# Designs tried in a protein design run: peptides against a protein of PDB entry 3ZOQ. Part 83

Target 1, 223 residues: chain A of PDB entry 3ZOQ
Amino acid sequence: QLLQDSWWNQLKEEFEKPYYQELREMLKREYAEQTIYPDSRDIFNALHYTSYDDVKVVILGQDPYHGPGQAQGLSFSVKPGVKQPPSLKNIFLELQQDIGCSIPNHGSLVSWAKQGVLLLNTVLTVRRGQANSHKGKGWERLTDRIIDVLSERERPVIFILWGRHAQMKKERIDTSKHFIIESTHPSPFSARNGFFGSRPFSRANAYLEKMGEAPIDWCIKDL

## One batch from the design tools (peptide; made by RFdiffusion4, then SolubleMPNN)

Design b2_p17_6_s2 (from b2_p17_6, 9 letters changed)
Fold by OpenDDE base, seed 4:
Structure b2_p17_6_s2 (fold): chain B 223 residues (1-223), chain A 17 residues (1-17)
Amino acid sequence: as target 1 above (223 residues)
Amino acid sequence: SALEEAEVKAETAYLES
């Protein structure tokens, strides 16, 4: 999996560290012995679609969807043709209420990624049918570093932190320089407690405007 | 492995190194 130069410059030292080598070896075994998602070539899609320098917004997820054909290496996103998971449905409902976008007939968020929305999970792989099965294996250290280097970037970033898991990363973000949008998680279990009505999309674009940057076109076209 | 195949297909620097 090719790494864009801007990300390579930020993360190259991580790959030489023991924790990452151990993670890599673990992943080799996992992919060989079990069904692991996403496809190995899609693990770093978030970084592939959005370079370090192009990041405008970060949306943090936990770990990939663990069902067949779902995960495509982008947080909350599913491949076209895949039924939209409940959290994603709620994201689109909020998108509609926030800025008037229609609900797309697919769940791919690639258009966001291409515009500078880093759709990053804190854990980047999962065993089939076993949520969080790769938790604590080293991904969190790498993705923490991703957050750190973004926090250290001079050009401000907007971090959208849905739910407690994502919000725990706030301590790693220089809030004197970067912008935080927080609410409850879009999960059906939490969405009505604050996610709905939080208007993260218009708020993100408001920050981008203040920064003198082009807003994100959050509306997703049908396929 | 699938992961190794991804590495082989990489042309330059990549995260799996």
Scores: peptide ipSAE 0.015, ipTM 0.541, DockQ to the pose 0.021
Fold by OpenDDE base, seed 2:
Structure b2_p17_6_s2 (fold): chain B 223 residues (1-223), chain A 17 residues (1-17)
Amino acid sequence: as target 1 above (223 residues)
Amino acid sequence: SALEEAEVKAETAYLES
């Protein structure tokens, strides 16, 4: 099996469904015929870094960055050595203002993922230079299921939902068990309308502490 | 490095398996 046992147990049924098989065949053609991001080996990195049982926080993105060398299978994250995209820059600005972290010299959020922050895009692949090119091809059904099985988990999860797209998933989350942190998107087009000052990092840690769990070390070390 | 760690942890995608 490709996924950690905890995720495989939750998602194995999905991989057998026709929609996913069709998605898989589509992806085979896409990767063969044109440049697709991320690398095929990195598509499920969010699940690889953060097991089902280890999820503490979920941060939802839309789809991967579509430029060369950017996407690494984690929402908002870019590989080391890659210039930080505008939204990510704003995330780090809020991080600094929220809890005093320094702005890192890279854009990799792997350290968050290793601590239990599931950095999940709703769509997990994209064509080079064509944002949302794989929208509506089947990924959304799988990632909806990921949200569903987390919502059904007894151990509470914190969902950070930036912008309208992510917030549309709120209806799938059992708020009697789980916590939701909402604001506008970190994009330069929306950040000043609510993202800045929303303090999602300290708020998330406050919830974790109430649950008796270790907080996330959100500060990212330079490479 | 973070990149090296990511590469080590990366597994074959389902579409290639």
Scores: peptide ipSAE 0.018, ipTM 0.517, DockQ to the pose 0.024
Fold by OpenDDE base, seed 5:
Structure b2_p17_6_s2 (fold): chain B 223 residues (1-223), chain A 17 residues (1-17)
Amino acid sequence: as target 1 above (223 residues)
Amino acid sequence: SALEEAEVKAETAYLES
């Protein structure tokens, strides 16, 4: 894998650190010995689709989907042809209610990523059928650095933080420069407690317009 | 640029090692 130059300049020192070297060696063993998601070539898709300089919005997830063919290296996103997971269905329901988008016939959020929406999980790999199996193995340190370098950027970023896990990263964000949109998680267990009606998509675009930037086209076309 | 080439080379060496 090759990162875009803008991300490489921000993260190259991390890749040389012992924690990441250990993580990489662990991942080599994991991918060789059992089924790991996403495909190893897709681990850094969030950074591939959205350069450091092009980031407008960040949406944080926890870790990848752990079912066959689901994860594509983007938070909440699933490959075309894959049944939409419950949280993603709720995201599209809120999208429809917020700005009138139709519910797409697939779950790929690549169109968002290409427009500057960084769809970042805090942990970037998972064992098949074992949620959070790669928690605490080093990914969090790298993804914390990703948040840090974005926070240090002069051009403002909008951080959408759904649920407690994502909101714990708020302390790393310079709120004097950047904007935060918070609500409960889109999961069926929490969506009715604040996610529905939070209108994160229109609110994000409102901030972008205030900054003189082009809004995100959140509506996703059918395939 | 020379910088870009150096960065790509360094990253490739690390990630594909």
Scores: peptide ipSAE 0.019, ipTM 0.518, DockQ to the pose 0.015
Fold by OpenDDE base, seed 3:
Structure b2_p17_6_s2 (fold): chain B 223 residues (1-223), chain A 17 residues (1-17)
Amino acid sequence: as target 1 above (223 residues)
Amino acid sequence: SALEEAEVKAETAYLES
């Protein structure tokens, strides 16, 4: 498969900036001294699976799962064979109620990523067992730039913003060009306060249809 | 390093064949 665009063209200047060099040096120490997730080769999987021009939908997460074997560099997604976390289970419940998809026997969202769903965490690494341990270390500046360059793109993007953390990024999105779907977070602590029944999947596809683009096949096949 | 390789790999999208 031949790709027509590259995230490198959009982000190469960021990688040369002092903040990212400091982040990189910090990460080198962290990966050497601590157990860090995801695997260092998987940190940028969201960008690996979904090119800049191929982005149709963005789903923002906070930071990676911090348990063994869970994180695979995609927001909310877990590697095959890993028990589905509560938030992901609720995502699949809403998916079933929204558009009738069966609950898959795994938690990998790679099929979404391959269709143009950018599954982006705002922080891309975490220490084992320590949620948000890499918050405020520089990732947010890079991922803000990712949001910015998508916002500046002429071709519209659909941003799905679950919960307050994701919704804080709304100020960076040009709503004159791009579409936003907001609800409470799929977490068990908040899902019943608005996430359930929000129908983000059918709504996203409705926007894609209006744009003359192919809808996302949100249904995930069993492995 | 693994991090450097990951950054370089971000130049192009990798899709499983």
Scores: peptide ipSAE 0.019, ipTM 0.549, DockQ to the pose 0.023

Design b2_p17_6_s3 (from b2_p17_6, 8 letters changed)
Fold by OpenDDE base, seed 3:
Structure b2_p17_6_s3 (fold): chain B 223 residues (1-223), chain A 17 residues (1-17)
Amino acid sequence: as target 1 above (223 residues)
Amino acid sequence: SALEEAEVAATDAELAS
């Protein structure tokens, strides 16, 4: 896929490496033989909506939703018309309690992405009905590089790390330049153990204001 | 970590089943 110039400059070397070539060949087979999500055109939507230079906030997810019509290449986000998954519902509950936003009638987080919120999964594809089916196939190396090049950026980034999986990436982040917001995962299994009340949205905006940057409009309008 | 990953996968899979 063709990336914006800013991301291409940061990642072009990765796409030439053997691991990515092997990943690409694997994906070609998978998309041909299995139902894979998201649509192949949407795999890099997070990078398409949010350029390298425009990243203000990063929210890390694990891998795409594996149900029909759900995944749109953005972590936690679902296409309009799709029922909101439990974790996303909890995200919106926290959003409402944190800064007073209404709960939207859809689950698309594209408006966040367009404002500089990089909604990045560590694994960017999945087989239908098989969570984590593409774990360990090469995506993690690329997405680690995405985190690395953001960490190396002079302009500060805010990393929102929900749960242990995301928090494992903390070691790759230069905390002398960048800010980290950590809590338990929004999953129903863990949300009441720290996610609720963590107020990541207001905290992120507070950091942005300290940096002299425009805050994120986290409120999502109904469709 | 493994447990959390499984839990996240399980909860988000509710819509897929």
Scores: peptide ipSAE 0.052, ipTM 0.766, DockQ to the pose 0.399
Fold by OpenDDE base, seed 4:
Structure b2_p17_6_s3 (fold): chain B 223 residues (1-223), chain A 17 residues (1-17)
Amino acid sequence: as target 1 above (223 residues)
Amino acid sequence: SALEEAEVAATDAELAS
């Protein structure tokens, strides 16, 4: 997998470690023997769309959607033409209430990624129909390192942590430099317990403005 | 927490079916 130079410089040592080599060998078998999502060329799309230096905001997810044609290597995002999952629908509802954006007719968050929103899952692959099937296989160690190198970056980052799984990563973030936006998960199970009304989009832009950076255009145009 | 993860997984599975 070819990464941008900025990410390669930060992660090259990880790719040489035994855990990643074992993960790579596991993935070779999985992709050969089973249906794995996303497409192998899309595994690192979050890093492809958003370079290390260009990261402004991080949104953490767990693992990719495990249905056909859904996952595109970006947390919470689905390919155009795919029905919006419930959590994503709630994200767009909050977006509308927070800053007045219209709900888009698709679920692709690529426009966010291109603006510096790193849409990172902690686990980057999944078997078809088997949520968390690649949990504990090595991805978490790599993605922890991604969080670590961002935390070590001098230029501040905004971390949006929805739900307890994402919030467990807070201990890896230097809160003296970086900003945290926390709420319950956008899942229908938890959205009414704090996600709705949390206004993560306007809050993120407020932090960006304080840092003298351009805000994110969170509104997504129809395709 | 476990319930949140289970709900996310369940809803995604429903859409995948």
Scores: peptide ipSAE 0.038, ipTM 0.745, DockQ to the pose 0.422
Fold by OpenDDE base, seed 1:
Structure b2_p17_6_s3 (fold): chain B 223 residues (1-223), chain A 17 residues (1-17)
Amino acid sequence: as target 1 above (223 residues)
Amino acid sequence: SALEEAEVAATDAELAS
């Protein structure tokens, strides 16, 4: 629960609530008895890399990858050396088409996180080989609060919402202040139905420039 | 949808057991 001061100030009350205490106890048992991803030290990587005040863009995911060595605590991101999952490959294809970035030889999105892109999953843990196994256990309440406190922030945020799951969070976002970029999910099942050609990266930077903020360098260097 | 969520999760976790 060691968070940057800016996030701690926003979320400290949540960690004291019964739901989170129960979640924490469940997680202790799960990590002890099961193989859980990501590594326990990486659960809050999204918040570690991007402080509350430094958030410029939010990209919402569902839950972590459930294969060995994949999950990095950042939505859509995989550790270096890990094969890029299909959705991530499509993200990079759109990135290339949108703003001309080369496709990187790895799948780590840490460089985005360090620039103010909050790569947040709605559920932050998963059992090996069991997608959504930790759905409905309390994470959604915490991550909803994360969205809420960002929505309440005076300085605008850009929310990139790929797919219906992420788009369900629109009701929590004050669109009088914040910007939303929506498309279908980058998954092979949906990418051709709207994700490709949606140009979320250039659009996000256009909003940032309009706000007088530095744009994101979306291009990822090879490792 | 629930179907979309399941499909996304299944396809992205290629290295799963």
Scores: peptide ipSAE 0.039, ipTM 0.746, DockQ to the pose 0.358
Fold by OpenDDE base, seed 2:
Structure b2_p17_6_s3 (fold): chain B 223 residues (1-223), chain A 17 residues (1-17)
Amino acid sequence: as target 1 above (223 residues)
Amino acid sequence: SALEEAEVAATDAELAS
């Protein structure tokens, strides 16, 4: 797919590698034979909304929501009009408790993405009704490279790592330059074990302010 | 764990449906 110049310069070598070509061919078959989410045009929305140079914060997810109309190519985010998934509801509860934001009447996190929050899943596609169905098919290698090139960037980045899956990526992050905010996952199964009260939003903004950067307006307006 | 990751994804989708 076509990316912004800043991401293209960082990732162009990956797209020429055999693993990505194999992934692409797999995806062509999958989209032809199965219902795959998100829409093929939305796969790289995280990179489309947030350029390489504009990344301030990274929030890692696993793979897209696998229900109809949910996934929009941004981790944890759902299209307007879609019921907020449990993890997202908990994210908004923590947001409210952390910095006083109201709970929005939708689940779109596009406003975060436009401010420099890279909402990246480690796997960027999924079959309808089959969580992790595209695990181990090549996405992880590309998204690892995304983390790597951000880690190599001189301008600091804040990585928010919820849960074990995201935290496994810590080894790829140069903590001498970049900041990491860790907690348990916002899922109902784990949120009470550390996510609630972790205050990732205020902590992220505190780091941004220390860097002399504008903080993120995490509060989401109703549509 | 792999199960935990799968449960997170499955639960979110099921409860949102």
Scores: peptide ipSAE 0.037, ipTM 0.736, DockQ to the pose 0.446

Design b2_p17_6_s4 (from b2_p17_6, 11 letters changed)
Fold by OpenDDE base, seed 4:
Structure b2_p17_6_s4 (fold): chain B 223 residues (1-223), chain A 17 residues (1-17)
Amino acid sequence: as target 1 above (223 residues)
Amino acid sequence: SEEEERLVKEEEAWLAE
């Protein structure tokens, strides 16, 4: 199977739909004819690291980084050895100010994913050097379904929605049972308008504790 | 959207470093 059993049970019907078949055929052509990120085996890393039942927190991104060796199938995350993008640097700055974590010497957020933080982009692939090049090709319908099935889950989820793009998904989230943390985007163009000082990490852990769940260890060790 | 525009500009600036 393409996905873990828990996600497969939630999404198997989507993979049989025409839109996804068309998306898959498009991706086959794209990966064959152009440089596409992330590596095809890493497209669903967010779902690989965090099972449907293990999701505690969701952090939504737009689409993958489009530079060489950057994207690893997790929103905002970059592979070890990759220079930290500005938004990620700001995320770590807020993390430090929020809960005192040191700034890691790498940008991999895999440790978050392994603890139940679903690092989901709304679009899961991109052409090299062409931001949003795979926008409107079918990924949004699949990732909307991911949000939907999480919203329908009985066990509550915390959704961290940075910026307007992510916040547009709020209408798909049952806020009667799920928690929302909203602020401006960590981008240098918006971070000082609300992201800095928003303390999303401590707030997320506060919600987890209220639900009787273990908090996330947001601090990232150096490699 | 304005958000998309800002993100594109961020990436362009970062890639130009």
Scores: peptide ipSAE 0.033, ipTM 0.728, DockQ to the pose 0.434
Fold by OpenDDE base, seed 5:
Structure b2_p17_6_s4 (fold): chain B 223 residues (1-223), chain A 17 residues (1-17)
Amino acid sequence: as target 1 above (223 residues)
Amino acid sequence: SEEEERLVKEEEAWLAE
């Protein structure tokens, strides 16, 4: 996988480590023998759309959607034409209530990514129909490093941490210079326990404005 | 974790529809 220079400079040492070499070999076998999502060309889409220097906001997910045509290498995002998963629907409901955006007719969050929202899953691949099937295979170490290098960056980052899994990464974030927005997960099983009404989008933009940066246009245009 | 289990169940239920 080819990365932008800014990410390559931050992560090149990881790619030389045994754990990543083993992960890569595992993935080669998996993609050859199984149906794996997302498409291999899309695994690092989050890093492709949002350079290291351009990151303004990070939204952490767990692992990709495991259904056909869904995952596009961005946390919570689905390709155009794909039915919006329940968590994503709730994200858009909160977006509407938070800042008045209309609910888009698709589930692609690429427009966020292009504005500096790093839509990062902690695990970047999954077997079809088998959630978390690639958990513990090395992705977490790489994505932890992604969080680490962002935490070490001088220019502040806003981390949006929905749910306990994402919130476990708080210990890796230097809160003396970075901002954290926390709530329960947008899943229907947890959204009513704190996600709804958490207003992460306006809060993120408030931080950006405080830093003298352009806010994110969170509203997604219909396709 | 409990949350992970719930998320898996959510996704599986949605895919089954």
Scores: peptide ipSAE 0.030, ipTM 0.717, DockQ to the pose 0.509
Fold by OpenDDE base, seed 3:
Structure b2_p17_6_s4 (fold): chain B 223 residues (1-223), chain A 17 residues (1-17)
Amino acid sequence: as target 1 above (223 residues)
Amino acid sequence: SEEEERLVKEEEAWLAE
């Protein structure tokens, strides 16, 4: 699938670089020899749902869920019908406490993506059952560039950085133009140390309103 | 990182349920 013109214009130079060509060759082998998630057509779903110009909020994840039928190319999101992972459950708990949304009966965050929430993992593929198996293979360089071109954008972006991995990207963000919301990760291992009560959803909307933009409807309808 | 390792453990534990 081809990227939208807005992202293509921002990233076309990356796709011509040796590192990305090597990544693509690696992925061709991986998809041929292993079970890789998400489906190859879904790798860039975050960019498909949210154009470069439409990005209002960025939520960074690490890499895709590595179980069957889970990953749909969006950070933290799972396909409908898939049991909600613990971190996602905590995200919905905070959403409920923050702005009163009901907890949806599914884990798809597509509705956020369609509103301008870029749900970006730093690594966009994974081997079945092997978390971080594609770490250090080239995705990080591309996704760093995605962060960079957003940072360079004149229209402000809100970056929600949960946990240390995401917060390591803060150095790439021009805080003179863009807003950062930081807390501990929604994982059960860290959520009680700062994620709960951080109110990232209302804070993000407050920034959007300050910018004169429409807020995100964070509430997710049941399917 | 320590947090990365914890996230991996969380995912593995969840998938094992």
Scores: peptide ipSAE 0.030, ipTM 0.715, DockQ to the pose 0.491
Fold by OpenDDE base, seed 2:
Structure b2_p17_6_s4 (fold): chain B 223 residues (1-223), chain A 17 residues (1-17)
Amino acid sequence: as target 1 above (223 residues)
Amino acid sequence: SEEEERLVKEEEAWLAE
């Protein structure tokens, strides 16, 4: 079984479709001929750490970091020991200003994932040094389906949509059931235009409390 | 999009440091 039972039940039909089989064949060639990130075993880490039923919050990214040792299958997250990318640094700055968390000495967001924060990229693989190299190859169809099945879930979800790319998915989200937190992207190019001061972490927790759910402990412990 | 292009440039610039 590729995925946890809860995700498998939601996505099993996708894996049988031609588009995914073609994607898989493409990926086999890519991993054989190129350096592809993340490690093939880590592609679905977002789904591994956060089951379908346990999703409380979704944070959408574009595609994985394309540098050595960075991507770990979670949007915006980097493996321990890896220098924090600028966008991630800004995320932690906003986290500190929003709810007072200390900036961690690493960039791993696994602790969020384990609490129900689905850290999903819309494209789940990338060639080394070539951003968006796997754009339009089939991942978007699968990840759209992930958004769709979450939107169809009765238990509410909070979608945090940073930037235009993520916000394009808003049309797929049933806002009668689910909550959306939107701002500009945490990138240095856009953070000052709305991301800073958007307080997505406290706002997300406010929604969770309104739903009668435990809030996320967004603060990340040092390793 | 313009934002997407900027994100790529930001990441590439950071990796080049």
Scores: peptide ipSAE 0.032, ipTM 0.723, DockQ to the pose 0.508

